# Peptides against a protein of PDB entry 9GMZ, part 10

Target 1, 343 residues: chain A of PDB entry 9GMZ
Amino acid sequence: TGFPLELLTRPATERLAYFENYTVAHPRLKEVYEILMRTIAEPAGASFIFVYGASGVGKTTLRLRVEQKLTELALPKLESDRARVPVVGIEAIAPESRYFNWKEYYTRALITLEEPLIDHKFDYGVRGISRDNFGKINVESKVVAPALRRALENALIHRHPDVFFVDEAQHFGKVASGYKLQDQLDCLKSLANMTGILHCLLGTYELLTFRNLSGQLSRRSVDIHFRRYCADSPEDVQAFKSVLLTFQQHLPLAETPNLVDHWEYFYERTLGCIGTLKDWLKRVLSDALDREATTITLKDLQKRALSVAQCQKMFKEIQEGERQLSETEADVQNLRSALGLGA

## One batch from the design tools (peptide; made by RFdiffusion4, then SolubleMPNN)

Design b1_p26_5_s4
Fold by OpenDDE base, seed 4:
Structure b1_p26_5_s4 (fold): chain B 343 residues (1-343), chain A 26 residues (1-26)
Amino acid sequence: as target 1 above (343 residues)
Amino acid sequence: SSIEKEEEEEIKEFEEALKKLKEEEA
């Protein structure tokens, strides 16, 4: 099992695209995927799902897999209900200003929700929103954020997605004051409540700050921790080595590189984050293809590795997030003990 | 579905890799 050998005769762009589209079904991804899919199918009155984990753990890959699956599951219904969109996913952008740009957020959400296969023209009830002949939404600069919100609420109600994804959702938290963060959470909560659409926020451990600020969100939220692989767990080390072995087989090169023998170096420079690993291998593969190389060497890996300083920074952020979660778990146990509930 | 088959193949490939590593470490 490995990449299609015919790729060796194909252009470098096609070989790179193959690896970019390839996904390893590693245990943590599978676990979180199954939990997320079950939660979307049976939200049990939840309005929010929080998926949090290290940067580069694979949250975007998880989102894309869920979007693909929800789209596939909806296909039989989409033939009869041409107004329905099964899923909508956006990436939150880091604000250049001190404030999150809600106008841009609503615009991006509307554009994404209305992409191209929907024959059914929807009247957004807002002047300055139009659809071109290709189905693309155009929002005029004169349209204000409250009008865009109403348009998005109406579009979400009409299109009725099973879930609304917001990737990199920690960017909502980059506002200069806790007050503005609460207002943003209240805005998101209001959007979810008004539309009846389940919202899934994917992000770093900075999302824990959001979760803790809204005691009202906690009652209507499901939390999913997307863990990295930990070197202190033999099972996690074995899973990480298996990911390396799988990627090794799917690098479209004439000679299969030995990645597994370098597993400690890969772990040191990825912190057990499979997305970081995949992105590293993509960069190295691109360089190898540009040189028409037959394989990847340790020297090629070293040229594209994250610096030790970058890894140390990322590791501190991970440790702080993992600590906060561990404290929360301990608090739950302490509460159970105090209530006279067994361990 | 085509996506389900692809997911099943990916799972199988990972499980085969995991098995191979366990056999090499034993």
Scores: peptide ipSAE 0.286, ipTM 0.851, DockQ to the pose 0.861
Fold by OpenDDE base, seed 5:
Structure b1_p26_5_s4 (fold): chain B 343 residues (1-343), chain A 26 residues (1-26)
Amino acid sequence: as target 1 above (343 residues)
Amino acid sequence: SSIEKEEEEEIKEFEEALKKLKEEEA
């Protein structure tokens, strides 16, 4: 059906916002969404979910869709339980220093969990945490990380979300020493255990390092691999072309661009990552709208493409992640064979 | 719900696109 034609008469900001909010229901997103929703509904004693995949595969889109669905499913219960928050999601910030800022993490989590729209305000029992006249949380600089942690634990228990999302969770791993990484995982484990709240960490293949370091977390975690589309799979190529066809129909331009004819170029510069593709198209659309252009051209695409050097770097990171997972699968098969279980 | 309808429409649009491409490549 394409985009609403009335958008062609609307401001560039509205046209861009339409495309930004548009989501393609591509097979890999659907698969991971279904697994994640099922795991949240029935965690079977899991305390953690790890969702890992390439940068730009679409993990943030996945998170937002799950947050939306969990909120919708909770609405009937939220009428009777005004203290409950169905889901909480934050993005981990890349540390400016070599060390993860736990104080900032706890502050952001508290601010997100205790939004002004919640009727039942909670007292954190921590001096220097207050609400403004709009109900927004203010955390004074004097509040220390252990006090913020206690406040977050109490807030999570009181609000009882079905899941706590941490996007870009590979930023926990940027600590220079493996020991500090373990300490961070132990902190997260303690938060999950003390609150009884399921944690979902979304990130790049660098999350596999976290997964491997915590043999104790391994027994209480579910792994979800968000795969890219691979050019060596005919089915994946067809899915990728279908994504291009769908996006070209939803670009709010007077003339529908032919993206599908350039699928190899799109694949070369996205590595089969749909988030990278969408972000590229957003940039190109923004440029087209600024020029009041009727369509987008190959030259417009080339102007906003990732460089070959960027793609080569991203591809090496993907190959390393995919290799680590393939080795794990081979180890499982070897173990089964050694046990006399058929492969 | 409105969200479920939107998700169903998105799935349908992708499936229609996939079908069209398969028909053009055959």
Scores: peptide ipSAE 0.147, ipTM 0.758, DockQ to the pose 0.804
Fold by OpenDDE base, seed 3:
Structure b1_p26_5_s4 (fold): chain B 343 residues (1-343), chain A 26 residues (1-26)
Amino acid sequence: as target 1 above (343 residues)
Amino acid sequence: SSIEKEEEEEIKEFEEALKKLKEEEA
């Protein structure tokens, strides 16, 4: 089924909002979603989940779908336990400075955790943290990072989310000269252990550096690789074409554009990343709606495409990440062989 | 069309660039 035909008579803003809110269920997203949901339900002593993959693969879409589902599943319990938050999700920000700002991280985490219209006011036990008349948390500038950490620990324990999501988690790797990435990992481990809350870190392949640094993380972490679609796989090409077919049916235009016939061009400029594809089509749709166009042309696509130079740079980053994973898989096989477990 | 030719040229340039990247990693 395509878009609701009534959208053709609606304002451009509603037509664009429909497409923005539309999510294609594609095989890789479904697979990672099912693994992530199972791991959240049964963490089996894991304290961390690492979700890594290319920029624009769809990690944010995955997070939002999991957050929505966890919220839906929690609704019956939230009626009785008004203090509970089913899920919390934040984005780690790239520091303006060379160093990760823990004070800002803790502040943002605390604000996000307490933004819900939760009737139950929590006392953080920290001077300089208050709620305004709208229930929003205000953190005074004088509050130091260790105090904010304790406030966040207490809030996480009290709200007891099923998972704490951190998007763009590769930004934890931005450490000061003389500080070790290990210290950042130990800080995160301590937060997870003290709260008993499962942490899910979503990020680029730079997140693999966190996995490799701590043999203790490997025992308490679950790894989820969110793969792109590869052009050398007939199944992946078919899945990518199916995504294009679905998008063309869900573009709220008078004439359905033929995106599938241009699948190679779409693959070239997205590297098989569905998030990048959606963002591209969103920009092109916005331009078409502004012109009151009946369809999207190849010229409209070209105008909003990533440059070849941008694609080459992104591809190099993907290849390095995929190589590191392939080497790790080979190392596991070699270890199994050396242990006599067979290949 | 002129647009199809430009697309074919861009695809060809990209394929050559991808080939070069694979050769630099090998």
Scores: peptide ipSAE 0.007, ipTM 0.347, DockQ to the pose 0.020
Fold by OpenDDE base, seed 2:
Structure b1_p26_5_s4 (fold): chain B 343 residues (1-343), chain A 26 residues (1-26)
Amino acid sequence: as target 1 above (343 residues)
Amino acid sequence: SSIEKEEEEEIKEFEEALKKLKEEEA
């Protein structure tokens, strides 16, 4: 089924919004979604879930879909427990300084947990945290990070989400010179342990550095690799072509563009990352709508494509992440062989 | 729910697209 044909008579803003809100249920997204949902339902004593993969693979889309589903599943319970928040999701911000800003992180987490629509005013017990008349949290600049942490711990305990999502979590790895990445990880572990709330960290392959530093995390964490589509796999190529076919049907244009015939060019400029593909098509669609164009051409695609230099940089980052994972798998096999368990 | 139906429709649409591509390449 394609886009609703009535969109062709609608404003460009509505046509663009339709495509922005559209999600392709591609195999890798479905697989990771199912694993993540099962892990959230049955964490089996895990305190952390790590979801790592290439930039633009679709981690944010995954998060939003899981947040939506968890919210939906919780609705019947939320009628009886108005204090509960089913899920909370934040994006970790890249520090302007060489160190992660915990004060900002705690503030953002508190603001996100305290949706204005939550009637139950929780007293954080922290001076300088207040609610305005609209229920919005205000944090005074004088409030120190340890106080904000206590407020967040109390809020997480009181709201009891099924999971706490942190997107772009590789930013926790940005530590000042002389500080240990382990201290950041210990801070997160302590927050998860003190609250009893499962944390899901989504990020790039830089999250593997957290995995490698903590042999103790391996016992209390679940790892989910959100893979890109690989051109050396016929199945992955078919899945990628199917994504292109689906997107071409959901571009609200008078003439359906043939994206599939250009699959190699799309692959070259996205590295098999569906988020990168969607963002590219969104930019191209916006340009086409602004010109009142009936379709998208190869020239329109080329105008908004990532440069070869950008793709080469992204590909090096992917290869390094995939290499680290492959080495870990080889190390496991070597360990098993050394233990006499067979490869 | 409305979300489950939308997700089921999205999955079905992808599976139909995948089937169509396999039939065209066969």
Scores: peptide ipSAE 0.093, ipTM 0.673, DockQ to the pose 0.827; fails the geometry check

Design b1_p26_8_s2
Fold by OpenDDE base, seed 2:
Structure b1_p26_8_s2 (fold): chain B 343 residues (1-343), chain A 26 residues (1-26)
Amino acid sequence: as target 1 above (343 residues)
Amino acid sequence: MVEHEYNKEEAKKELEEYLKELEEKR
């Protein structure tokens, strides 16, 4: 089914909002969603879930869909437990300095945990944390990071989310030394252990560095690889074409554009990353709506495409991540062979 | 709207039908 035809009579802002809020179902998203939901339901003693994949593969979309589903599933229980928050999701911020800003991280996490709709005021036990007249948390500048950590630990214990999401988690790795990276991992590990809350870190292949540095995290972590579509796989090409078909049906334009015929060009400029594709189409749709255009042309697509240089840079980063994973798989096979276990 | 229902076989069929229609129009 395509977009609601009534949208053609609606303002451009409403048409754009429809497309922005639309999520295409595709094989990799479904697979990762099912694995992630199952792992959250049955963590089997895991403290961490790592979801890694290319930039623009759709990790944020995955997170938002899981958050929505966990919220939906929790609604019947939230009537009886008004203190509970079903899920917490934050985005890690790239540090401006060589040091990760833990104070900002803890503050953002606390603010996210304390949505205005939570009737139950929680005392964080920390001076300088208050709620304003609108129920929003205010953290005074004098509050130090260790105090904010304790406040977050208490809040997580009290709110007891099924999972704590950290998007763009590779930003924890943007530190000046491997030692500081280990300290950050130990900090996150301690937070998960002290609260008993499952943490899900979503990020780029730079998260593999975190996995490799902590041989102890590997035993308490579940890894989920969110793969891009690969042009060398006929099944992946078919899935990518199917995504293009679905997007063309859900662009709120008077004439359905033929995106599928240009699949190679879309693949060239997205590297098989559906998030990158959606963002591109959103930009093109916005331009088309501003012109009151009836459809999207190849020229419209070309105007908003990523440059070849941008794609080449992104592709190198993807290849390095995929290589690291392939080496790990080969190492496992080599280990099995060396142990006399069949491949 | 989130279409969570992905059916691989239906998606394959829909794509094949669409591609066939495009070939017939060329």
Scores: peptide ipSAE 0.203, ipTM 0.806, DockQ to the pose 0.709
Fold by OpenDDE base, seed 1:
Structure b1_p26_8_s2 (fold): chain B 343 residues (1-343), chain A 26 residues (1-26)
Amino acid sequence: as target 1 above (343 residues)
Amino acid sequence: MVEHEYNKEEAKKELEEYLKELEEKR
């Protein structure tokens, strides 16, 4: 089954929006989704979930699917408990300065947490936080980071989400010294402990550095690796081709393009990352719709492809992350062997 | 958001059929 044929008579904006809002299910996404949903339902004393993988692997898509599902599952309870928010998700912003902006983080978290309940006023216990005439939260410039933290803690306790998502969480680690990274981890740990709210940090392989800094976080964390598809695995190649076939069927064009026949070129320029693939196809579709084209050609794909130099850089970053994971697994095996527990 | 459900066996069959049709057109 492909896209609704009625889209061919619709404006370019609606055709593009259809593709943007379309999510292809694939084996790695399903696997990580099931693990994440199970872990959120039964955290077993965990305070953190770390979801790490390549840039463009589809972590944001995973988050949005989980947020949707948790919201759906919570609907019956939300009818009786109007103060509750089932899930909250934010994206961490890269600091403009050498230091992570906690004031901005707490402000964005508080705004996002309270947006669904704009009609339900809550006293944050902090002066300088107000709602405007439209119910939007306004934070006065005089409000300091410690006060915003207290407001967020109170809001999280009152709203009691099942999980707090932070996307692009590697930005917590973009600090000039290991000491500052430890301070960031201690702040996050303290927030999770004070609120009793499970935190899920999604990010690149740079999140692996958080494992090494706090043995206490490691004991209270669950780790989920969102793997890319690998060309050396026949099963992964088949899954990648199946994703291409599905995207091919869901591009709202008069003539179905043959993406599957070019699978090697798609793999070369996405490194097996489905998010990178979707973003590429979205750009190419937008160009095709602007030209009122009937289909997408290889030349259209080439115009919007990542450069070979960009792919080489991304691949080195992926290989380094995958290497660190493999070394950690080997270290665990070596430790078990040294303890007499067997391999 | 339009979600596609994933069935491994169906996806495999659909891909195999599509690849066969491409080979027959060559």
Scores: peptide ipSAE 0.218, ipTM 0.814, DockQ to the pose 0.876
Fold by OpenDDE base, seed 5:
Structure b1_p26_8_s2 (fold): chain B 343 residues (1-343), chain A 26 residues (1-26)
Amino acid sequence: as target 1 above (343 residues)
Amino acid sequence: MVEHEYNKEEAKKELEEYLKELEEKR
């Protein structure tokens, strides 16, 4: 099983697009997907889901696959309820300033909610929010953040998504003070409470700092750790090699490259993060297609690899996140032991 | 689900077969 052989006769753009759109199934993605889907279906009074893991572990891929599945599951109901949007997903933008731009966030969320050609013109009740002739939302520059928030609250209530996704949610944590971070948490909490919509925040381990600031969020949140593959686990190494094998079969090249034989080098430069691996292979594939190459060589891989310094930085961030989680797990075990529940 | 259901046993077998072929070519 591999890529459609017909791609070898197609333009480089189509070949690259195939690989870009291809998602490798792997144990950690499957596990987190199943937990996330179950939690969305049965939130049990949760208002928040936190999905945290290393940069490049595959959180965006997870989000997109869940969005796709929720959309597919909702299709039969959408025929009768034309106002409903099954899922909404946005990416949080890194603030250019030390302050998160709520106006931009609300604007993007509104635009995303209304992108589906939903025949029902929703009146947002806010002056300066209009639809163009194509149904696209236009927000006038004079519209203030509180008005956009009210519009978003009304839109979320009216569209009633099963979940609201915020990718790269660690960017909420990039504030000059812990107080401002608390205000942001309270703002998100208020939005979730006012709308009754489940919010899923996906981000790096920096999201743990965000989670820990609100003891009240902890009572109404579900945590999902999207782990990387670890080289000290034989099962994880096998899963990582299997991902490499699948990727080499799905690279639309005339000659199948031997990626599996270089698994240690791939691990060294990805830290067991499949998203990082995929992005690396995309860059290498693009270069190969530009040269009309028949295969990918180790030299081609080396040219597009992350530097050792980049990997060392990422690894330190991962180790700190994993340490914080391990300490939390140990605290739970200590509490259980102290309660006489056993280890 | 991800379009291809991840089968751990099948993936393991495929990898083992591939690794064996690589060893035989060395």
Scores: peptide ipSAE 0.204, ipTM 0.802, DockQ to the pose 0.561
Fold by OpenDDE base, seed 3:
Structure b1_p26_8_s2 (fold): chain B 343 residues (1-343), chain A 26 residues (1-26)
Amino acid sequence: as target 1 above (343 residues)
Amino acid sequence: MVEHEYNKEEAKKELEEYLKELEEKR
């Protein structure tokens, strides 16, 4: 079944919003979703989950789906425990300076944790943090990072989310020295340990560098590789074509475009990343709606495609990440073999 | 959010049917 045909009579803004809010289920998303949900339900003493994969693979979509599901599952418990928040999700911001801004991180985390209209007034035990009459948190500029950390620790303990998500977590790694990166890891580890809250860091393959620096985090972490689709796998090609078929059915246009016939071009310019594909199609759809076009053409696609140079750069970054993971997997197999454990 | 449910067998069948229809129209 395609998009609701009634959308063709609706404003361009509603048609675009439909496609933006549409999520295609695909094999890799389903697989990673199931692993992540199981790991959140049964962390087995893990303090961290690392979800890594190419930029535009769909990590944000994964996060949003898990947040939605955890919220749904928590609804019966929220009736009895009005203080509980089922899940917290934030995006790490790239620092404007050479150093990660912990004050800003803690402030955003506190704001996000308290955004649900929870009628329950919580005293954070920190002067300069207040709620307005609408329940919105206000943090005074004089509040220092250590005080915000204590407030966040208290809030996380009180609200007891099943998981704390940090999207774009590779931004924690953007520090001038390896020593400062270790301090950041130790800070995150301390926050997870002090609160007892499972942290899920989602990011690019740059998270591998972050993970490898802390031998202590590795012992208490679960790793989830969100793979792209590979053109050398017939199953992956079929899945990618099926995603294209679904997208063409859900573009709210009068004439259904044939995206599937152009699958190689879509693959070339997305590297098998479904998020990149969706974002490309959103741009093209927006242009088509602005022109009141009945369909989209290959020329329309070409106007909004990533350049070959951009794709080559992204592909090199992916290959380096995939190589590092392959080497790690080989090291595990070699260790198992050396221990007399079967492969 | 509108979610498309994924079924591998159904998705394969739908793609095969679509490709067949395209060949018949050529």
Scores: peptide ipSAE 0.203, ipTM 0.805, DockQ to the pose 0.867

